# Peptides against a protein of PDB entry 9GMZ: the designs that were tried, part 67

Target 1, 343 residues: chain A of PDB entry 9GMZ
Amino acid sequence: TGFPLELLTRPATERLAYFENYTVAHPRLKEVYEILMRTIAEPAGASFIFVYGASGVGKTTLRLRVEQKLTELALPKLESDRARVPVVGIEAIAPESRYFNWKEYYTRALITLEEPLIDHKFDYGVRGISRDNFGKINVESKVVAPALRRALENALIHRHPDVFFVDEAQHFGKVASGYKLQDQLDCLKSLANMTGILHCLLGTYELLTFRNLSGQLSRRSVDIHFRRYCADSPEDVQAFKSVLLTFQQHLPLAETPNLVDHWEYFYERTLGCIGTLKDWLKRVLSDALDREATTITLKDLQKRALSVAQCQKMFKEIQEGERQLSETEADVQNLRSALGLGA

## One batch from the design tools (peptide; made by RFdiffusion4, then SolubleMPNN)

Design b1_p12_3_s4 (from b1_p12_3, 8 letters changed)
Fold by OpenDDE base, seed 3:
Structure b1_p12_3_s4 (fold): chain B 343 residues (1-343), chain A 12 residues (1-12)
Amino acid sequence: as target 1 above (343 residues)
Amino acid sequence: MEKIREQIEKAK
């Protein structure tokens, strides 16, 4: 149970790519995956799913695994319905300006939606949207954001994905005013309503601000908390150690490093976030491969670790998010108690 | 950092 030994004879690029593509199926990822898959299958009139958790908890990995699974499940139907796209996923980009670039967002969404189906021409009814010689969507500079929105609405209706993923969705919240954030949420709500497509927003605990801004979105949203592993839970510590054990077995090195013995140091520098852990190990692996090293050492780990200052900042952000959720849970319990429903 | 260390120590 480890990496294919043949990788030891392969180029460093292939060895690194193996580890980059490898996913540890850890308990929190499995739990959130099952909840998300169930919610996508049975949205019960929800228009939005919010997946929130610490930076580096593994939300992008979750998205990619769900996208893969939805694609696999759709394959038999895609042979008969070549117009269908089973899933679409984009990453929200932090605006350079105080204004979210909707034109860029719609363009990226259109490109992502059409890229898998290059052979099937769809007329969006918008002048200045074309395909290049490679079938990639080209949007002329003259095309305005409202026209791109209509094109995206038509494309989403025609392609009928089971879900539209927006990763790093907290970037919608980085606008200079709460008013602009509400307008963005209303715009997303309108897109979901017009297309009938379920939207899943993945992001940090900053997504909790979206729940407070729109009571109407909260009524049509499902919340999924992707928790980190907590050191105060023996079960979580054991799960974290098991992840380290799995990673050490899947590092394509001649000698298996002992990561588990250093679990406390790994926890200190990742805060129980498996994505942060994986990214750290990728950096260390890359350095080891560049040196043609047979293994990785504690010194190699220390060289690529997040600084104490970075970890302190991240921990403060996590604690604030966890506190907000705990207060919300307490408020729900208090409300239930006040209603005579029991705790 | 002290709080993280305290959590780690409680897990021992």
Scores: peptide ipSAE 0.036, ipTM 0.753, DockQ to the pose 0.840
Fold by OpenDDE base, seed 2:
Structure b1_p12_3_s4 (fold): chain B 343 residues (1-343), chain A 12 residues (1-12)
Amino acid sequence: as target 1 above (343 residues)
Amino acid sequence: MEKIREQIEKAK
């Protein structure tokens, strides 16, 4: 089924919002979603989940869908346990300095966890944390990082989310030395251990460096690879074409554009990353709606496409990440062979 | 670009 035809009579803002909120249930997203939901339900002693994949593969979409589902599943229990938050999700911000700002991280996490609508005010036992007249948390500048950490630990224990999401988690790795990265990972590990809350880190292939640095994290982590679609796989090509078909049916335009016939161009400029594809189509749709256009043309697509240089850079980063994963699999086989376990 | 094109060509 395509978009609701009634949208054609609605304002451009509503038409755009429809497409922005629309999610294609493509095979890779569904697979990773099921694995992630299962792992959250039954972590089996894991303290961490790592979800890694190319930039623009759809990790944020995955997170938002899981957050939505966990919230829906928790609604009946939230009526009886008004202190509980089913899920919390933040986006890690790239540090302005060579050092990760833990104070900012704890502040953002605390603000996100303590929604204004929560009836039960929790005393964090930290001076300089207050709520405004709207119930929003205010953290005074004088509050130091260790105090914010303690406040977050107490809040996580009290609110007991099923999972704590950190999107763009590769930004933890933007530290000048491997030793500082280890200290950051140990800090996250300590937070997870002290609170008993499962942490899910979503990010690029740079998250693979986190696994290599901590043999203890590897033992308490579940890895989920969110793969792109590969043009060398007929099944992946068919899945990618099916996504294009679905998007063309859900663009709220008077005339359905033929995106599928241009699948090679879409693949060239997205590298099989559905998030990149969706963002491209959003920009093109916005332009079309602003012009009151009846459809999208190839020229409209070309105007908003990533440059060849951008695609080449992204492709190199993807290939390096995929290579690192393949080497890890080969290392496991070599280890098994060396142990006299058949390949 | 050549490698991406090669992958697309292998899918034909």
Scores: peptide ipSAE 0.035, ipTM 0.735, DockQ to the pose 0.843
Fold by OpenDDE base, seed 5:
Structure b1_p12_3_s4 (fold): chain B 343 residues (1-343), chain A 12 residues (1-12)
Amino acid sequence: as target 1 above (343 residues)
Amino acid sequence: MEKIREQIEKAK
């Protein structure tokens, strides 16, 4: 039930890579995974899935696990349809400017979708898009965003993925002064409608702003809240301790560190976010391996912990997101009561 | 992505 003991004789790079690739199957991750997989299989006319939660809750881990599973499930069909891509996933980049870069988004999406080893290399009718001798897409600087969009639309139609993932999707909300966030939503909606491809946007609670802007999008979207573990819930505390125990067993060190005894300190510095916890332990493991240490101490943990100021900032952002969701649930209940629909 | 490529290549 722990790491392979053979790792203790392997290089530090292999030990670290083992931990990086290890995923704890915790209750919240399993729950949102099952909901997301079901929604992708049966979208029921939805064009969008929104997965929102705290920064560092584990949304990227969720995405990668779903991408892996969808790929595995598609393998038998890919033998007969070699043009198909089962799933495509990208990360939206925070613009250096205050404005979302659609040209960069379309370029990255197209490069990711049109992987070099894919059969049936299509020409999507856009001048300045070429393939090198290795089949890698090259996009010339002269290609404009509308042309890249058309190329991506054609690529999505021909490759027909079950879902298009966009991680860190809150970056679509970074709009120029004088532009409307609605225009960004209309662009995304148009892309989904033109291609017939289900889009899954993963991001922070800033994605809730997208829900409030378009009553039409809300009718064609499924919402999934990826919750953190809350200290006020005994069940959540027990789940968090169980995650610590699992990580403790999967740290490739000669002596198993006692992480569970420090659960309150781990909770204080992660706010119940398992991604934040994993990233913290990864940094501490890297330091321990560099020093050829046999175990991890509390002092080693303290050196790589987020500062109290960072945790306070993150906690305020979480509280605001959780408040908005709670208010929305209350508003729905009030609306139902006002309509004479029973509670 | 690299694992997906490897799986696609193994399926060819």
Scores: peptide ipSAE 0.007, ipTM 0.431, DockQ to the pose 0.013
Fold by OpenDDE base, seed 4:
Structure b1_p12_3_s4 (fold): chain B 343 residues (1-343), chain A 12 residues (1-12)
Amino acid sequence: as target 1 above (343 residues)
Amino acid sequence: MEKIREQIEKAK
């Protein structure tokens, strides 16, 4: 089934919003979704989940769908437990400086966790943190990072989410010269241990540096690789074509564009990353709606495509990440063989 | 509860 045909008579803003909110349930997204949901339900003593994959593979979409599902599942219990938040998700900000801003991170986490509609107000025990008349948290500039951390620890304990999501978590790796990435990991580990809350870090292949630095985190973490579609796999090519077919049916235009016939061009400019594909189509749809166009042409696609130079850079970053993972898999096999467990 | 319901309804 395609988009609702009544959208063709609606404003451009409503037509664009439909496509923005539409999610293709593609095989890799479904697979990672099921693994992540199962791991959250049964963490088996894990304190961390690492979800890593290429930029634009769809990690933010995965997070939002899991947050939605966990919220839906918690609704019957939230009627009786008004203090509980089922899930909290934030995006880590790229620091403007050379260093990750922990003060900003803790502030954003507190603001996100403490939604205005929570009936049970808790005292943070920290001077300079208040709620306005609308229940919005205000953090005074004088509040220092250690105090914000304590406030977040207390909030996480009282709200007891099933998981705390941090998107773009590779930004924790942006440390000063002379500071160890290990100190950032120890900080996160301490937060998870003090609160008893499962943390899920979503990010690029740069998150592999976090996995490799701490053998102690490896014992308390679950790894989930969100793979792109690969052109050398017939199954992956067919899945990618099926995604294009679904998107062309859900573009709210009078004439259905033929995206599938251009699958190689779409693959070249997205590297098999469905998030990159969706963002590209969103830009092209916006342009088409602004022109009151009946369809999307190849020229419209070309106008908003990533440059060849951008794609080449992204591809090098992907290849390096995929190589590091393949080496790790080989190391596991070598370890098994060396232990006499068989390959 | 209402914002959570609103988020669920916006995602339907």
Scores: peptide ipSAE 0.007, ipTM 0.387, DockQ to the pose 0.015

Design b1_p12_4_s1 (from b1_p12_4, 7 letters changed)
Fold by OpenDDE base, seed 1:
Structure b1_p12_4_s1 (fold): chain B 343 residues (1-343), chain A 12 residues (1-12)
Amino acid sequence: as target 1 above (343 residues)
Amino acid sequence: AEPLQIFPQLPR
C-alpha cells in the first residue's frame, strides 16, 4: 500500500520523481475527474466545459490525469488513424500588455498539437509554418494572427482531439474589459464552432466572471466546480486526513512521518487545497533527500510552509469565489422558485 | 482515516 521499498536504495532524483508522478485519488479529484471524463465522452452539444476552483486545488493534476486517460483510451484507434491526436492541452499565459497575445496563443496551441506527430506532415495552408528535422513546428515572425488561427483551425479539424484544454483560462478575462472581453469570448466560441472541437477551460474563480459575460456560452457550456475541502465539514476533514495518511505512506523515506497528527497545521497552510499540500510536501521531501534524512520533522514542514500572510490572501480570494458561486446558486434557486419549479 | 487509492503513475 505504500511506496516501493526499493526506492530507498535509489538516487534522490528517482525518489522525488516517484512522489511527483503519483496522484492520490482524493474524493473531490475523483468526482471532478469522473464528471469531466463523462462530459468529454458525451458533450451533448456543449462546446465548452468550465472547470473552476481555488488556486492549488489540483486543476492541473486533473487535466494531466484526463489527458493520460484519453491518450490511453485512444491508443487502439491511433493505429488506424495516424493523423489523430487524442487530446491537446495548453496553459494560457498572463498577458504582459492590455491585449491578449492571440499570435502567441495560436503558436503555442499549434506547437502542442503537432508535437506528438513527428512523421506526419500537414499542410496548414499558411506560408511561414514549417517543421524542423525533429518534427517541431517553427512559425516565422511574419506570420500574422489571422493566418495562425486558420492554421490552428485546420490542424484541430485534421487532428480531431476529443478535447482542447486551456489551463489558467482566467487570464483571458484579465486582459480585457467590456467589448474587448466579448471579442475574446467570440474568438474562442468561433474557434470551437469552426473546428467542432470541445474546449475545456480550467481556471480560478475569476473564470466565472468570464463565463457569465457570454449568455451564448452559457447555453453551450458545462460547469464543473472543483471544491476545496472545508474544515467545517466532518466528511471533508476525514477526506483531508485520508489524503495526509496516503501521502505519508508514499513519501519514499526510511521512517514514515506522522502527517495525520498535524492535520490542523496542514489545513491551516493549505486551506484544504490538495495541490498546495502536494507541492509543500514535494519541497519538504526534496530538502530531506538532499540531507539524506530518514524522515520529515515538523521543523522541516515549517521551513517550507506558506506564510500566514500568504494563506490569508489566498483565503480571501477563495472566500470571494465561493461567495459568488453561492450567490449564483441562490439566484438559480430563486429563478426556479419564481418559475414554479420546485426547489 | 483510511488510505486512498492512487491513480496510475504518470509516464517518467
Scores: peptide ipSAE 0.130, ipTM 0.797, DockQ to the pose 0.244
Fold by OpenDDE base, seed 4:
Structure b1_p12_4_s1 (fold): chain B 343 residues (1-343), chain A 12 residues (1-12)
Amino acid sequence: as target 1 above (343 residues)
Amino acid sequence: AEPLQIFPQLPR
């Protein structure tokens, strides 16, 4: 079934919001969703989950869908345990400086953990952290990073989320001169160990550097590769076409555009990344709605497409990440063979 | 190509 036809009589804002909130359950998203949900339910002593993949593959969409499901599953228990938060999700910000801002990270994490609906006043034991009359956390500028860390540790222990999500986690890799990337990992590891909270780091293939640096972290981590669709795989091409077919049926336009016939152009400008595809279609839909257009044309698509130069850059970054993973898989196979475990 | 299933809509 396509979009509700009643949307055609609704304001452009409502039509756009429908498409924004719409999520195709494409094979790779469904696969990683099921793996992630199972891993969160049964972490088996893991302290970390790493979800890595290309920029625009759909990691943020995955996070939001898992957060939604964990919240839904927790609702019956939240009635009895008013202190509990089922899930917390934060996006790591790219620092303006050459190093990751831990003070900002801890502040944002605290603000996200303390939703105004939580009746239980939690004393963070830190002066300069307060709740306003609306239950929002206010952190005074004088509060230092070590105090904010202790406040976050206490909040995570008290709220006991099933998982703490950090999106765009490759930004932890931005270290100042003289600091080691390992020190950042040890900081995160310490936070997970002190709180007993499972951390899920979502990011680009730059997260592989975190995996390689800590042989101790690898023993307590689960890795999930969120793959793009590859044009050299007939199954992946068919899945990508099915995504296009689904999107064209869910664009709230009077005339259904034929996106599938242009699948090669969509693939060229998205590299098989469904998040990039959705964002592109969202921009084009917004333009079409603003013009009161009945459909989307190839010219409308071309106006909002990523440039060839952008796609070439993104493709090089993807190829490097996929290469590193393939080398790691080969190393595992070689190790198994050397151990006599067979191929 | 066949239409794919959808996730439930995110809360508005």
Scores: peptide ipSAE 0.276, ipTM 0.874, DockQ to the pose 0.231
Fold by OpenDDE base, seed 3:
Structure b1_p12_4_s1 (fold): chain B 343 residues (1-343), chain A 12 residues (1-12)
Amino acid sequence: as target 1 above (343 residues)
Amino acid sequence: AEPLQIFPQLPR
């Protein structure tokens, strides 16, 4: 079990693309994938799904795979309903001006929802929104954020996706001094309520701040924790080593590199985050292919590793997020005990 | 120690 050997005779671009497109079904990803797919199918009156975890744990990979699966499952229905879009996914951008740019967000959401491949013309009900000759949405500069919101609401209602994904959603929390994070949540809540579309926000542990701000959102949200692998868990270490073994077999190189023997170094520089691991291996593979190398060495890995300082910073952010979750779990147990329900 | 596993690809 490994990469197709014919790739060794293919261009470096095809070899790299193979590895980029390869996704290991590791236990944590599979678990979160199954929970997310089930929750999208049966939201039980939820308006939001929060998927939170360490940076580089693999949230974007999770999103993209769910988007692919939802699209595949919708294909038979899309033949009969040409107006429907099965899923829409965007990435939230960090604001330059310390306030979230809603105009840009709505514009990007509209552009993503109304891909050029959609033959069905839709009237957005807003002057200054049109399609070009390539089917791409054009938004005139005169169109204001409230009008773009109405256009997005109408488009979401008309296209009726099963879910609206927002990746890097912690960027909604980056508000200017004097602005409330609550106002951003109320805007999102209003969009979900007006459209009837389930929203899935994926992000770092900074998303936990959103959970704590609104007891009303918590009642209408499902939380999914995408955990990293922990070195203090023998099971997690075994899973992490198994991921290394799997990637080792799927690097399209003439000689299979020994990644597993370096598992501690991989763990040190990824903190058990498989997305970080994959991105590291992509960079190293790209370098190896550029040199026409037959394998990857420890020296090649070291050249593309995150610095110890970067890992220390990332680890502090992870520990703070994990601590906040542990405290929340303890608070639930304390509440249950206080209610006489037992621990 | 349990043998290391080769994980399948996540379905596309």
Scores: peptide ipSAE 0.386, ipTM 0.902, DockQ to the pose 0.863
Fold by OpenDDE base, seed 2:
Structure b1_p12_4_s1 (fold): chain B 343 residues (1-343), chain A 12 residues (1-12)
Amino acid sequence: as target 1 above (343 residues)
Amino acid sequence: AEPLQIFPQLPR
């Protein structure tokens, strides 16, 4: 079963939107999705979930699919509790300076919590926070970060989401010193503790450095490794080929391109990261639709591929992250052996 | 290779 054939008569914008909005349930995404959904339902006293993996592995896709599912599951309860928001998801911004912009973080979180359709007007208790005529939150420039934090704490308590997502959470770690990094963790921990809201931080392997700095967070955190597909695993290669086959069937083109036969080239330029693969195919599809092309060729793929130099840089970052995790796994095995628990 | 399932489309 492929894309609806009626899309071939539709505008390029609708054809592209179809491809943007569909998600392949590849084995690693499904596994991490099930673990994350279970952990959100039964946090067992955890205050944090850390989801880490390579850039372009699909962490944002995971977040969006969990947000969708949590919203669907909450719909029957939202009829009785009009103040409730089932889930909140934001993206952390890379600081332009050596300091994380907490004012921007709190502002984005407040804007995301306050969808215009929420009939229940909440008073934030902070001067300079208002709703416009459309119910959108407006934050005056004079409002300081501590006031925005109090507003966010009150909003999170009142809206009571099942989870608060922070995507690109490695950006909290982009501060000049390890002490400042600990202070950022303590700020997040304080926010989670004050609100009683479970926080899920999604990020690259740089998030591991952030995780390891707080021995206190380790006792109240759940870790989820979102792995890429590895070419040295026959099972992972078959899964990657199955992803290519599924994408091939869901590209809304008159002639089905043969992506599977080029699996090694796709692997070389994505490093087994399905998000990188989808973004690549999206760019190529957009180009094909702009030309009213009937199919995608190898030349079309090559035109939008990441360079070898980009792939080498990304691969080095992945190898360093995987090495750090492997060392941690070895430490766990050593600890188990030292405890008399068999390997 | 076998086709994989897809997640339901995100609401527009």
Scores: peptide ipSAE 0.319, ipTM 0.862, DockQ to the pose 0.246

